# Ledger of designs, part 3: peptides against a protein of PDB entry 7K3S

Target 1, 60 residues: chain A of PDB entry 7K3S
Amino acid sequence: MEELSGKPLSYAEKEKLKEKLAFLKKEYSRTLARLQRAKRAEKAKNSKKAIEDGVPQPEA

## One batch from the design tools (peptide; aimed at target 1 K43 K45)

Design b2_p26_3 (made by RFdiffusion4)
Amino acid sequence: AAAAAAAAAAAAAAAAAAAAAAAAAA
Pose (drawn by RFdiffusion4):
Structure b2_p26_3 (pose): chain A 60 residues (1-60), chain P 26 residues (backbone only)
Amino acid sequence: as target 1 above (60 residues)
Amino acid sequence: not in this file (backbone only, 26 residues)
């Protein structure tokens, strides 16, 4: 399911690699998706296809 | 928020124009 990214990292380095870069990767694709979807749907109501979003964290 | 409100107003105006054109064709 998950991917084991960061073999030779100590406790703190690994802690920072997972938590920080995962938060950043999530919010990168997250904010990009929220605004990109709003943009296309508002200009013209088009048939949407796919999005991996599921649990929202009150974000606007 | 302002850009979303402007885009929602433009989409409402385009839906109203398409409804008026469909009523004239009917």

Design b2_p26_3_s1 (made by RFdiffusion4, then SolubleMPNN; from b2_p26_3, 26 letters changed)
Fold by OpenDDE base, seed 2:
Structure b2_p26_3_s1 (fold): chain B 60 residues (1-60), chain A 26 residues (1-26)
Amino acid sequence: as target 1 above (60 residues)
Amino acid sequence: EEELKKLEEERKKKEEKEKEEKEKEE
């Protein structure tokens, strides 16, 4: 078990944790935006195929 | 990934210096 040394975080350690958290939030938002674009593109492909196959789309 | 790795390496380097400073104070 890594002993979380019960030392109060220095100002520099707190700023580094803020930087890490800001980076992780940015990468999360980027990944979420990619996932949302992929889901929209998949829905658009499925709708184009269903129009071509004459299958009624399930209304949301 | 590279930026997170650099930030972790810089943390590790500061932790190592703080350990070395404590070892000199004992």
Scores: peptide ipSAE 0.228, ipTM 0.696, DockQ to the pose 0.008
OpenDDE base, seeds 1, 3, 4, 5: peptide ipSAE 0.180, 0.195, 0.213, 0.211; ipTM 0.641, 0.667, 0.684, 0.684; seed 5 fails the geometry check

Design b2_p26_3_s3 (made by RFdiffusion4, then SolubleMPNN; from b2_p26_3, 26 letters changed)
Fold by OpenDDE base, seed 1:
Structure b2_p26_3_s3 (fold): chain B 60 residues (1-60), chain A 26 residues (1-26)
Amino acid sequence: as target 1 above (60 residues)
Amino acid sequence: KKELEELRKKLEEEEKKKKEEEEKLE
């Protein structure tokens, strides 16, 4: 990839990068929220299995 | 297990892309 590290970006190029960053931050937040839901669902499955296997749940 | 690992990998790829675009703005 050309090291664009030395070319001054135009105002229009900077605004386009800011829009792209805002989009990436939104997608990151959606993926993070999905990961948190999946972690809760895995905990709930493990808890249901431990109850079914007759293992006393650690009191919360 | 697989879904959590895929979501962690996707989150890392999104963080990498975010850093690459932040570096171009600075």
Scores: peptide ipSAE 0.505, ipTM 0.906, DockQ to the pose 0.021
OpenDDE base, seeds 2, 3, 4, 5: peptide ipSAE 0.497, 0.501, 0.499, 0.489; ipTM 0.904, 0.905, 0.904, 0.904; seed 3 fails the geometry check

Design b2_p26_4 (made by RFdiffusion4; failed a check: a repeat of another design)
Pose (drawn by RFdiffusion4):
Structure b2_p26_4 (pose): chain A 60 residues (1-60), chain P 26 residues (1-26)
Amino acid sequence: as target 1 above (60 residues)
Amino acid sequence: EEEEEEEEEEEEEEEEEEEEEEEEEE
C-alpha cells in the first residue's frame, strides 16, 4: 500500500522525510487540483473524468 | 517548430470545443 522511502535514515531524518515531504507532495498536487478543476469547470461546464481526492480538509 | 505548431492547433481545438459547449448551454 505505502512505499518505504528512506532506508539509511535515523529517527529524526526519517521523521522529517516522511512527514514534511508527504505534506508538501499532498498540498502540491492538492492545490494544483482544486484550482485546475475550478478553472476548467468555470470557463465552460465540461464532463469531468477522474480525481483521487476523497476526504476534504476545509480548503478554499 | 513542429511541436509548437501541434500545441497551437490543440489549443485552438480546445477553444472551439469550449465555445460549442457554451452555445449548447444557452

Design b2_p26_4_s1 (made by RFdiffusion4, then SolubleMPNN; from b2_p26_4, 12 letters changed)
Fold by OpenDDE base, seed 5:
Structure b2_p26_4_s1 (fold): chain B 60 residues (1-60), chain A 26 residues (1-26)
Amino acid sequence: as target 1 above (60 residues)
Amino acid sequence: EKEEEKKKEEEKKEEEERKKLLEEEK
C-alpha cells in the first residue's frame, strides 16, 4: 500500500474527479431547485390559508 | 445520440484506464 499521498493525480484520475464533481453539482442544483419549489408551494398554501382565515398578509 | 455515444465511449475508456491503474498497484 504505497501512500498515494505524494503522487500527482494521473490524467484519467483527474477526468474521473471532474465527472464526479459535475455529477455532484448537478444533483446539488436539482435538490436546491426542489427545496426552493417546496418552500414556494408552502408559502402559497400558507397565503391561501391566511386569506381564508381572514389574517392580513404582510403586504410586500 | 452522437453526444451520448461519445460520452459512453469516454466513460468506457476511463473505466479501462482505471482498471489498468488498479492492476499496476498489485
Scores: peptide ipSAE 0.199, ipTM 0.730, DockQ to the pose 0.010
OpenDDE base, seeds 1, 2, 3, 4: peptide ipSAE 0.163, 0.143, 0.169, 0.133; ipTM 0.684, 0.674, 0.712, 0.666

Design b2_p26_4_s3 (made by RFdiffusion4, then SolubleMPNN; from b2_p26_4, 18 letters changed)
Fold by OpenDDE base, seed 4:
Structure b2_p26_4_s3 (fold): chain B 60 residues (1-60), chain A 26 residues (1-26)
Amino acid sequence: as target 1 above (60 residues)
Amino acid sequence: KEEEKKKKEEKEKKKKKDEEILKKLK
């Protein structure tokens, strides 16, 4: 575990940490949106293949 | 003197890492 340096963070260090956190939140949201789109595209490909292969879709 | 040298080197390594992160942010 990186020792949280027991020294109070300077204003500039706090602002850099806020910027790093804002970036990580943005990249996380972008990655989630990409993953959700990929899962939707995979489901849509699998449903198209199931129609092409003549397999009756399980009606819900 | 050796402890001050280690502290300066650690600060420089931290600055280089922070600049690399800032370059990936831009």
Scores: peptide ipSAE 0.190, ipTM 0.663, DockQ to the pose 0.012
OpenDDE base, seeds 1, 2, 3, 5: peptide ipSAE 0.173, 0.183, 0.179, 0.187; ipTM 0.694, 0.669, 0.664, 0.668

Design b2_p26_5 (made by RFdiffusion4)
Pose (drawn by RFdiffusion4):
Structure b2_p26_5 (pose): chain A 60 residues (1-60), chain P 26 residues (1-26)
Amino acid sequence: as target 1 above (60 residues)
Amino acid sequence: EEAEEEEEEEEEEEEEEEEEEEEEEE
């Protein structure tokens, strides 16, 4: 399910690698998705296809 | 834009349907 990224890292290095870069990868693709969808839908109501979003965290 | 007009029309139709449902419940 998950991917084990970071074998030779100590406790703190690994802690920072998972938590920081995962938060940043999520919010990168997250904010990009929110605004990109809002942009296409508002200009013209088009048939949407696919998005992996599910649980929202009150974000606008 | 045309998308906003379509959304407003859809909201109006939903409100009308809610009103009809409330009358049926009464």

Design b2_p26_5_s1 (made by RFdiffusion4, then SolubleMPNN; from b2_p26_5, 13 letters changed; failed a check: too like the target's own chain)
Amino acid sequence: SEAKKLKEKEEEEKKKEEEERKKKEE

Design b2_p26_5_s2 (made by RFdiffusion4, then SolubleMPNN; from b2_p26_5, 12 letters changed)
Fold by OpenDDE base, seed 2:
Structure b2_p26_5_s2 (fold): chain B 60 residues (1-60), chain A 26 residues (1-26)
Amino acid sequence: as target 1 above (60 residues)
Amino acid sequence: SEAERRRREEEERRRREEEEEERKRE
């Protein structure tokens, strides 16, 4: 753990960090939404294929 | 405030960089 033993950040540096955090949170949420959409699309494809192949779907 | 102008300009720059990166992935 790197000790946060640094000079107190200026108001401008704190605001720049808040903006970076807001951006990173947005990108994280976007990436999660893409991943969730991909997983849903994969599940839907696998379900369609399992019906077509006559294989019983594992109930979730 | 000058600090508020710089913050707004940095936010707009990031929005443009994000939109350009999204267009490059399509």
Scores: peptide ipSAE 0.236, ipTM 0.759, DockQ to the pose 0.010
OpenDDE base, seeds 1, 3, 4, 5: peptide ipSAE 0.187, 0.194, 0.174, 0.214; ipTM 0.743, 0.752, 0.711, 0.742

Design b2_p26_6 (made by RFdiffusion4; failed a check: a repeat of another design)
Pose (drawn by RFdiffusion4):
Structure b2_p26_6 (pose): chain A 60 residues (1-60), chain P 26 residues (1-26)
Amino acid sequence: as target 1 above (60 residues)
Amino acid sequence: EEEEEEEEEEEEEEEEEEEEEEEEEE
């Protein structure tokens, strides 16, 4: 399921690699998706296809 | 006959709505 990214990292290095870069990768694709979907749907009501989003964390 | 006329009216409304959506896309 998950991907084991970061073999030769100590406790702190690995802690920072997983938590920080995962929060950043999530919010990168997250904010981009929120606004990109709002942009296309508001200009013209088009037939949406696919989005991996599921649990929202009150974000606008 | 009345049910066929209603179905035709609904299809015409749907086509108008699709044309409006295509115009908004341009």

Design b2_p26_6_s1 (made by RFdiffusion4, then SolubleMPNN; from b2_p26_6, 13 letters changed)
Fold by OpenDDE base, seed 3:
Structure b2_p26_6_s1 (fold): chain B 60 residues (1-60), chain A 26 residues (1-26)
Amino acid sequence: as target 1 above (60 residues)
Amino acid sequence: KEEEKKKEEEKKRKEEEEKLRKELEE
């Protein structure tokens, strides 16, 4: 295992890394919420189309 | 002076968030 013998991060460098991590977590959560909304919208669209086409819905 | 430092820090944070946003779009 290569020991990452890097200089200890300054207080300011640690705070910048915390801010980056907080931002990445926020964008991940935002993207996940978009994906979940898209999947729900697709299911609702397919359900409406199945009713319009007279096709019995597959029971989940 | 303290308010000006806070505005500069907020600007640097926003510029870094914009860079990370571009990196996540590739």
Scores: peptide ipSAE 0.201, ipTM 0.708, DockQ to the pose 0.013
OpenDDE base, seeds 1, 2, 4, 5: peptide ipSAE 0.193, 0.190, 0.194, 0.188; ipTM 0.695, 0.691, 0.697, 0.699

Design b2_p26_6_s2 (made by RFdiffusion4, then SolubleMPNN; from b2_p26_6, 13 letters changed)
Fold by OpenDDE base, seed 3:
Structure b2_p26_6_s2 (fold): chain B 60 residues (1-60), chain A 26 residues (1-26)
Amino acid sequence: as target 1 above (60 residues)
Amino acid sequence: EEEERKKKEEEEKKKKEEEERRKKAE
């Protein structure tokens, strides 16, 4: 499957690549939003534990 | 725009299937 390495992509090949790129961008943004939610939830848990244990919260 | 995209994708699929059929008949 090496014959794509020099021909201009067809219209449908370009559209398939645009669709794949749009899908990957959507899944990336969804994954980032999940990761940021998880990090916020972890920070909130660590903050609750640090208050309970009398440990000074790292200001960061 | 989506209908034109589908029409072009179907036309390219038919062209590729015809090319594969020609390559299998040689």
Scores: peptide ipSAE 0.196, ipTM 0.745, DockQ to the pose 0.005
OpenDDE base, seeds 1, 2, 4, 5: peptide ipSAE 0.195, 0.196, 0.156, 0.149; ipTM 0.763, 0.747, 0.716, 0.731

Design b2_p26_6_s3 (made by RFdiffusion4, then SolubleMPNN; from b2_p26_6, 12 letters changed)
Fold by OpenDDE base, seed 2:
Structure b2_p26_6_s3 (fold): chain B 60 residues (1-60), chain A 26 residues (1-26)
Amino acid sequence: as target 1 above (60 residues)
Amino acid sequence: EEEKEKEKEKEEEEKKKEEERKALAE
């Protein structure tokens, strides 16, 4: 990990880093979409429960 | 509830920045 701090990255190393960054951006976007889906599903469950229990939804 | 959502969003953004830093340090 520390040996690259003084040498210019080769073309191959730069491409590998671009691929890693593209992968991480993709996995982040997938995780975020999953999280947003989970939050929407939780809000929909809480709204259904709040209607059943007659409790006003907490404003977010 | 909104504050806890913002805190989790900030934590996920910090985690992403940490992963990007790790990927750049490899």
Scores: peptide ipSAE 0.145, ipTM 0.733, DockQ to the pose 0.016
OpenDDE base, seeds 1, 3, 4, 5: peptide ipSAE 0.091, 0.090, 0.109, 0.115; ipTM 0.707, 0.700, 0.688, 0.740; seed 1 fails the geometry check

Design b2_p26_6_s4 (made by RFdiffusion4, then SolubleMPNN; from b2_p26_6, 13 letters changed)
Fold by OpenDDE base, seed 4:
Structure b2_p26_6_s4 (fold): chain B 60 residues (1-60), chain A 26 residues (1-26)
Amino acid sequence: as target 1 above (60 residues)
Amino acid sequence: EEEERRREEEERRRRKEEEERRRRAE
């Protein structure tokens, strides 16, 4: 495996990378929570529509 | 330079506490 024999990152560069990683993890978690809420809302809309249309609900 | 390092360390602690708080809310 190629030794990443790049110059050791300075303390400031490491902390900037940690900041960027923390920000990206935050935005990922926020996006995932939005997606999960959207999927739950879609399931709830589909169940309401299936009751209104008189269609037999697929058993789980 | 020492004051900047101290501020960066405090921000690093605050980021760890925010990550831990998020992990407890899952």
Scores: peptide ipSAE 0.249, ipTM 0.776, DockQ to the pose 0.012
OpenDDE base, seeds 1, 2, 3, 5: peptide ipSAE 0.233, 0.179, 0.123, 0.108; ipTM 0.770, 0.727, 0.655, 0.648

Design b2_p26_7 (made by RFdiffusion4; failed a check: a repeat of another design)
Pose (drawn by RFdiffusion4):
Structure b2_p26_7 (pose): chain A 60 residues (1-60), chain P 26 residues (1-26)
Amino acid sequence: as target 1 above (60 residues)
Amino acid sequence: EEEEEEEEEEEEEEEEEEEEEEEEEE
């Protein structure tokens, strides 16, 4: 399921690698998706296809 | 690239026309 990224890292280095870069990767693909979908749907109502989003965290 | 953009604009225009027709029917 998950991917074990960061073998030779100590407790703190690994803590920071997982939590910080995962939050950043999520909010990168998250904000980009929110606004890109809002952009295409508002210009013209088009048939949407696929999005891995599921649990929203009150974000606008 | 320019031709793809022109095709996308034509598709958007067609979708808008279809939406207007649906609103007139409602």

Design b2_p26_8_s1 (made by RFdiffusion4, then SolubleMPNN; failed a check: too like the target's own chain; its pose is not in this set)
Amino acid sequence: DKKEEEEKKKKEEEKKEKEKLEELKK

Design b2_p26_8_s2 (made by RFdiffusion4, then SolubleMPNN; its pose is not in this set)
Fold by OpenDDE base, seed 5:
Structure b2_p26_8_s2 (fold): chain B 60 residues (1-60), chain A 26 residues (1-26)
Amino acid sequence: as target 1 above (60 residues)
Amino acid sequence: KKKEEEEKKKKEEEKKEEEEKELKKL
């Protein structure tokens, strides 16, 4: 077990890491919301094609 | 006060731009 015997982070270094973490969480949430919108748009395109091609949609 | 607040806003914007550039490298 490597002892993380590094010098304790200063208050300023901890605040910088909190801001980096908040930014990364925001970008993750934005990307997840984009992915969910893309998947919904793909399902809506596939449903339009299945209606046009006369293929029964799998009812949920 | 107004000049110090403007400098703080500029430093916060520069930091956000740097973090966005770091994220685009991943």
Scores: peptide ipSAE 0.110, ipTM 0.651, DockQ to the pose 0.015
OpenDDE base, seeds 1, 2, 3, 4: peptide ipSAE 0.107, 0.102, 0.083, 0.092; ipTM 0.645, 0.640, 0.610, 0.626

Design b2_p26_8_s3 (made by RFdiffusion4, then SolubleMPNN; its pose is not in this set)
Fold by OpenDDE base, seed 4:
Structure b2_p26_8_s3 (fold): chain B 60 residues (1-60), chain A 26 residues (1-26)
Amino acid sequence: as target 1 above (60 residues)
Amino acid sequence: KEEEERRRKEEEEKKKKEEELKKKKE
């Protein structure tokens, strides 16, 4: 790990960091959307199974 | 466009570093 010792980042280094940040933001948003979809799908499966098993839905 | 500008700026920076290295050898 080169310590970014005191020198201003070059234009190329700044642009490479912007690209990495844009990539990380995209992957974060993708992962968040996947997690939210998984939670919704799990809730829908649990609700469908609770209806099928005759178990009273936990009131919200 | 943005990638071409990046490439142009990288080439300008390489040229500047090469010129600075030449000036340090005189």
Scores: peptide ipSAE 0.237, ipTM 0.753, DockQ to the pose 0.006
OpenDDE base, seeds 1, 2, 3, 5: peptide ipSAE 0.208, 0.194, 0.199, 0.191; ipTM 0.742, 0.737, 0.730, 0.735

Design b2_p26_8_s4 (made by RFdiffusion4, then SolubleMPNN; its pose is not in this set)
Fold by OpenDDE base, seed 4:
Structure b2_p26_8_s4 (fold): chain B 60 residues (1-60), chain A 26 residues (1-26)
Amino acid sequence: as target 1 above (60 residues)
Amino acid sequence: EKEKKEEEEKKKKEEEEKKLEELLKK
């Protein structure tokens, strides 16, 4: 990534970066969806463990 | 922990997105 830092990018290089950015935004959205599922799964695991350990669930 | 790995991967993508946006502004 160091060689692109000093020269004006050509139109073709800018288009290639836009394609990479669009791909990265899509992968970011997928990562967010996995992260949200992980948070929910961990909360559910901790709640299930609290039941198993006989700790009264905090009523919501 | 799966959450911690996905949070690190999220941060890495945010940093890479920021670098690409900075390169597009030059």
Scores: peptide ipSAE 0.408, ipTM 0.872, DockQ to the pose 0.014
OpenDDE base, seeds 1, 2, 3, 5: peptide ipSAE 0.402, 0.407, 0.402, 0.402; ipTM 0.873, 0.873, 0.874, 0.874

## One batch from the design tools (peptide; aimed at target 1 E15 K25 Y28)

Design b2_p27_2 (made by RFdiffusion4)
Pose (drawn by RFdiffusion4):
Structure b2_p27_2 (pose): chain A 60 residues (1-60), chain P 27 residues (1-27)
Amino acid sequence: as target 1 above (60 residues)
Amino acid sequence: EEEEEEEEKEEFLEEKEEEVEEEAEEK
């Protein structure tokens, strides 16, 4: 399910690699998706297809 | 457009990996 990224990292290095880069990767694709969807839907109501979003964390 | 988005994501992740390495060395 998950991907084991970071074999030769110590406790702190691995802690920072998973938590920081995952938060950044999530919010990168997250904010980009919220605004991109709002942009296309507001200009003209188009038939949406697919988005992996599920649990929202009050974000606007 | 999808290729440009993938390239921008890869550049972003590489820049952030460098920051994470610096922060790990400081700790």

Design b2_p27_6_s3 (made by RFdiffusion4, then SolubleMPNN; its pose is not in this set)
Fold by OpenDDE base, seed 2:
Structure b2_p27_6_s3 (fold): chain B 60 residues (1-60), chain A 27 residues (1-27)
Amino acid sequence: as target 1 above (60 residues)
Amino acid sequence: EKEEFDKELKKLLEEMPHLREKVESLP
């Protein structure tokens, strides 16, 4: 990756980098929401299995 | 996945600190 540290960025380059950062933030938020959903689904599966196995559920 | 996005986001914010505030202010 070119070290952008040496040249003043044009307005167009700054806007392109802003768009890249905005896109990355959006994809991060989307991935985070999926991971949080997956963790909730895993907890629900583990809770269902623990009930089936007769293990006391930890109180909420 | 999340950790990769965190690394890439951190890197881009370190490379372009003047864009950090603008991107953090995005919904």
Scores: peptide ipSAE 0.101, ipTM 0.689, DockQ to the pose 0.106
OpenDDE base, seeds 1, 3, 4, 5: peptide ipSAE 0.083, 0.075, 0.097, 0.074; ipTM 0.635, 0.629, 0.677, 0.613

## One batch from the design tools (peptide; aimed at target 1 L35 A44)

Design b2_p28_1 (made by RFdiffusion4)
Pose (drawn by RFdiffusion4):
Structure b2_p28_1 (pose): chain A 60 residues (1-60), chain P 28 residues (1-28)
Amino acid sequence: as target 1 above (60 residues)
Amino acid sequence: EELEEEIEEELEEAEEEIEEELEEEEEE
């Protein structure tokens, strides 16, 4: 399910690698998806296909 | 900050692509 990224890292290095870079990777693809979908749908109502979003965290 | 700048650039490119697709649909 998950991917074990970061074998030779100590407690703090691994803590920072998982939590910081995962938050950043999520909010990168997240904000990009929110605005990209709003852009295409508002210019012309097109047939949407796929998005892995599910649980929203009040974001606008 | 760097990630925000990358997101802005990718959104600008997506806007241009969407405008080109809509112009092609109108010409048809």

Design b2_p28_2 (made by RFdiffusion4)
Pose (drawn by RFdiffusion4):
Structure b2_p28_2 (pose): chain A 60 residues (1-60), chain P 28 residues (1-28)
Amino acid sequence: as target 1 above (60 residues)
Amino acid sequence: LEEEIEEELEEEEEEIEEELEEEEEEEE
């Protein structure tokens, strides 16, 4: 399910690698998706296909 | 990262505009 990224890292290095870079990777694809979808749908109502989003965290 | 997101969104806006112009020309 998850991917074990970061074998030779100590407690703090690994803590920072998972939590910070995962928050950043999420909010990168997250904010990009929110605005990209709003952009295409507002210019012309097109048939949407696929998005892995599910649980929203009150974000606008 | 924020700047990269802004650059990718700008590129996507241009693509969307070109696609809509092509759809309008096909309808005419």

Design b2_p28_3 (made by RFdiffusion4)
Amino acid sequence: AAAAAAAAAAAAAAAAAAAAAAAAAAAA
Pose (drawn by RFdiffusion4):
Structure b2_p28_3 (pose): chain A 60 residues (1-60), chain P 28 residues (backbone only)
Amino acid sequence: as target 1 above (60 residues)
Amino acid sequence: not in this file (backbone only, 28 residues)
């Protein structure tokens, strides 16, 4: 399910690698997706296809 | 916090570029 990224990292290095870079990877693709979808749908109501989003965290 | 703000700004700029490209394709 998950991917074990970071074998030779100590407790703190690994803590920072997972939590920080995962938060950044999430909010990168997240904010990009929110605004990109709003852009295309507002200009012209088009048939949407796919998005992996599910649980929203009150974001606008 | 600064890294998160920079990542959010980069994501917003990428979303604006993708919207401009989709508008150009719909106009063609």

Design b2_p28_5 (made by RFdiffusion4)
Pose (drawn by RFdiffusion4):
Structure b2_p28_5 (pose): chain A 60 residues (1-60), chain P 28 residues (1-28)
Amino acid sequence: as target 1 above (60 residues)
Amino acid sequence: EELEEELEEEEEELEEEVEEEIEEREEE
């Protein structure tokens, strides 16, 4: 399910790699998706297809 | 077609802005 990224890292290096870069990778694709969808839908109501979003964390 | 081109330009500009914000947060 998950991917084990970071074999030769100590406790702190691994802690920072998972938590920081995962938060950043999420909010990168997250903010980009929120605004990209709002852009296309507002200019003209088009038939949406697919988005992996599910649990929202009050974000606007 | 014009609407799709305008939307592609806006999405490219948005992606650059989001990328700059993520780089700033990574540096902090």

Design b2_p28_6 (made by RFdiffusion4)
Pose (drawn by RFdiffusion4):
Structure b2_p28_6 (pose): chain A 60 residues (1-60), chain P 28 residues (1-28)
Amino acid sequence: as target 1 above (60 residues)
Amino acid sequence: EEEELEEVKEEAEEEREEEEEEEEEEEE
C-alpha cells in the first residue's frame, strides 16, 4: 500500500521526510486539482472523468 | 484559498459570456 521512502534516515530526519514532504505533495496535487476542476467546469460544463479525492478537509 | 476559488470562477464566467456573445453575433 504505502511506499517505504527513506532507509538510512535517523528518527528526526525520517520524521521530517515523511510528514513535511507528504503534506507538501498532497497540497500540491490538491490545490492544483481543486482550481483546475473549477476552471474547466465553470468555462463550459464538460463531462468529468476521474479524481482520487475522497475525504474533503474544508478547503476553498 | 476561498478568494482564489472565487476569482477563478469569476474569470471563467467572463470568458464563457464572451464566447456566448460571439456565437450570437455569428448566428445574426

Design b2_p28_6_s2 (made by RFdiffusion4, then SolubleMPNN; from b2_p28_6, 10 letters changed; failed a check: too like the target's own chain)
Amino acid sequence: LKEELEKVKEEAKKEREERERKEKEELE

Design b2_p28_8_s2 (made by RFdiffusion4, then SolubleMPNN; its pose is not in this set)
Fold by OpenDDE base, seed 1:
Structure b2_p28_8_s2 (fold): chain B 60 residues (1-60), chain A 28 residues (1-28)
Amino acid sequence: as target 1 above (60 residues)
Amino acid sequence: KKVEELEKEIKEHEEKLKKEIEEVLKEI
C-alpha cells in the first residue's frame, strides 16, 4: 500500500485544526472539573449515609 | 449514575482528541 502522504495542510487548514483542538481541550477540562465535583459529592453522600446508618467512619 | 455519565463523556472527548491528532500527524 503506497500511503499517499496527504497533501501538506494549508495555513488556513492548520489554524482550523488548532481551533478544533483548543475547543476539544476546553470541553475535556470542563468535563474533568465536573467529574471531580461529582466524585467529591458522591463521597460526601456516602459519608453522610454511613454516619446515619451507624457505620464507623474510617479514621483519616 | 452522574460519575459514570461524566467518565463516559471524558472517554468520548479523548477519542475525539485522538482522531484529530491522528489527522494532524498524517499531514506532517
Scores: peptide ipSAE 0.391, ipTM 0.837, DockQ to the pose 0.179
OpenDDE base, seeds 2, 3, 4, 5: peptide ipSAE 0.390, 0.390, 0.390, 0.389; ipTM 0.838, 0.839, 0.838, 0.838

Design b2_p28_8_s4 (made by RFdiffusion4, then SolubleMPNN; its pose is not in this set)
Fold by OpenDDE base, seed 5:
Order: sequence, then structure tokens, then C-alpha cells
Structure b2_p28_8_s4 (fold): chain B 60 residues (1-60), chain A 28 residues (1-28)
Amino acid sequence: as target 1 above (60 residues)
Amino acid sequence: DKVEELEKKIREHKEELEKKIKEVLEEI
């Protein structure tokens, strides 16, 4: 049994780590929301190309 | 691609979160 006895973080170090976790969770959530928007925008571009290639120009 | 870049950033944030969670759990 290797004692994983790293020096116990001080209360201040534990609080600083909690703040970093809260920040990273926020950045993750923001990036996920951006990814979901990007995937929707990509699908909308592909659907516009399929419509543009599929509309017969009205003969004048 | 913009989707691929955002998926990369999500993986990086997840790995950093998992690392920091382990660092907290080793001290409880």
C-alpha cells in the first residue's frame, strides 16, 4: 500500500482548487453550447446547398 | 473545421477537470 500521503492541501489551496473546477465547468458548458450551435449551423449550410442544387431555375 | 476545434477544446477541458478532481480526492 503506497501511502498517497501527498502533503494535505491547506484550506486556501482546496478553495482555490474548487474555484478552478467551477471555472472549468463553466468553460466546458460554454464550449458545449458553442459546439451544439456549430453542428446546427453546419447542418443548415448542408441543407441550403441541397436546396440550391435541387431547385430548377424557372425558365424565362 | 470549427466543430472539430470545439470538440478538441471540450476534450481538453474534460481531461483538466478529471485531473483536478483526482487532485482533490487524493486529499480527502
Scores: peptide ipSAE 0.242, ipTM 0.793, DockQ to the pose 0.169
OpenDDE base, seeds 1, 2, 3, 4: peptide ipSAE 0.241, 0.144, 0.240, 0.240; ipTM 0.790, 0.732, 0.788, 0.789

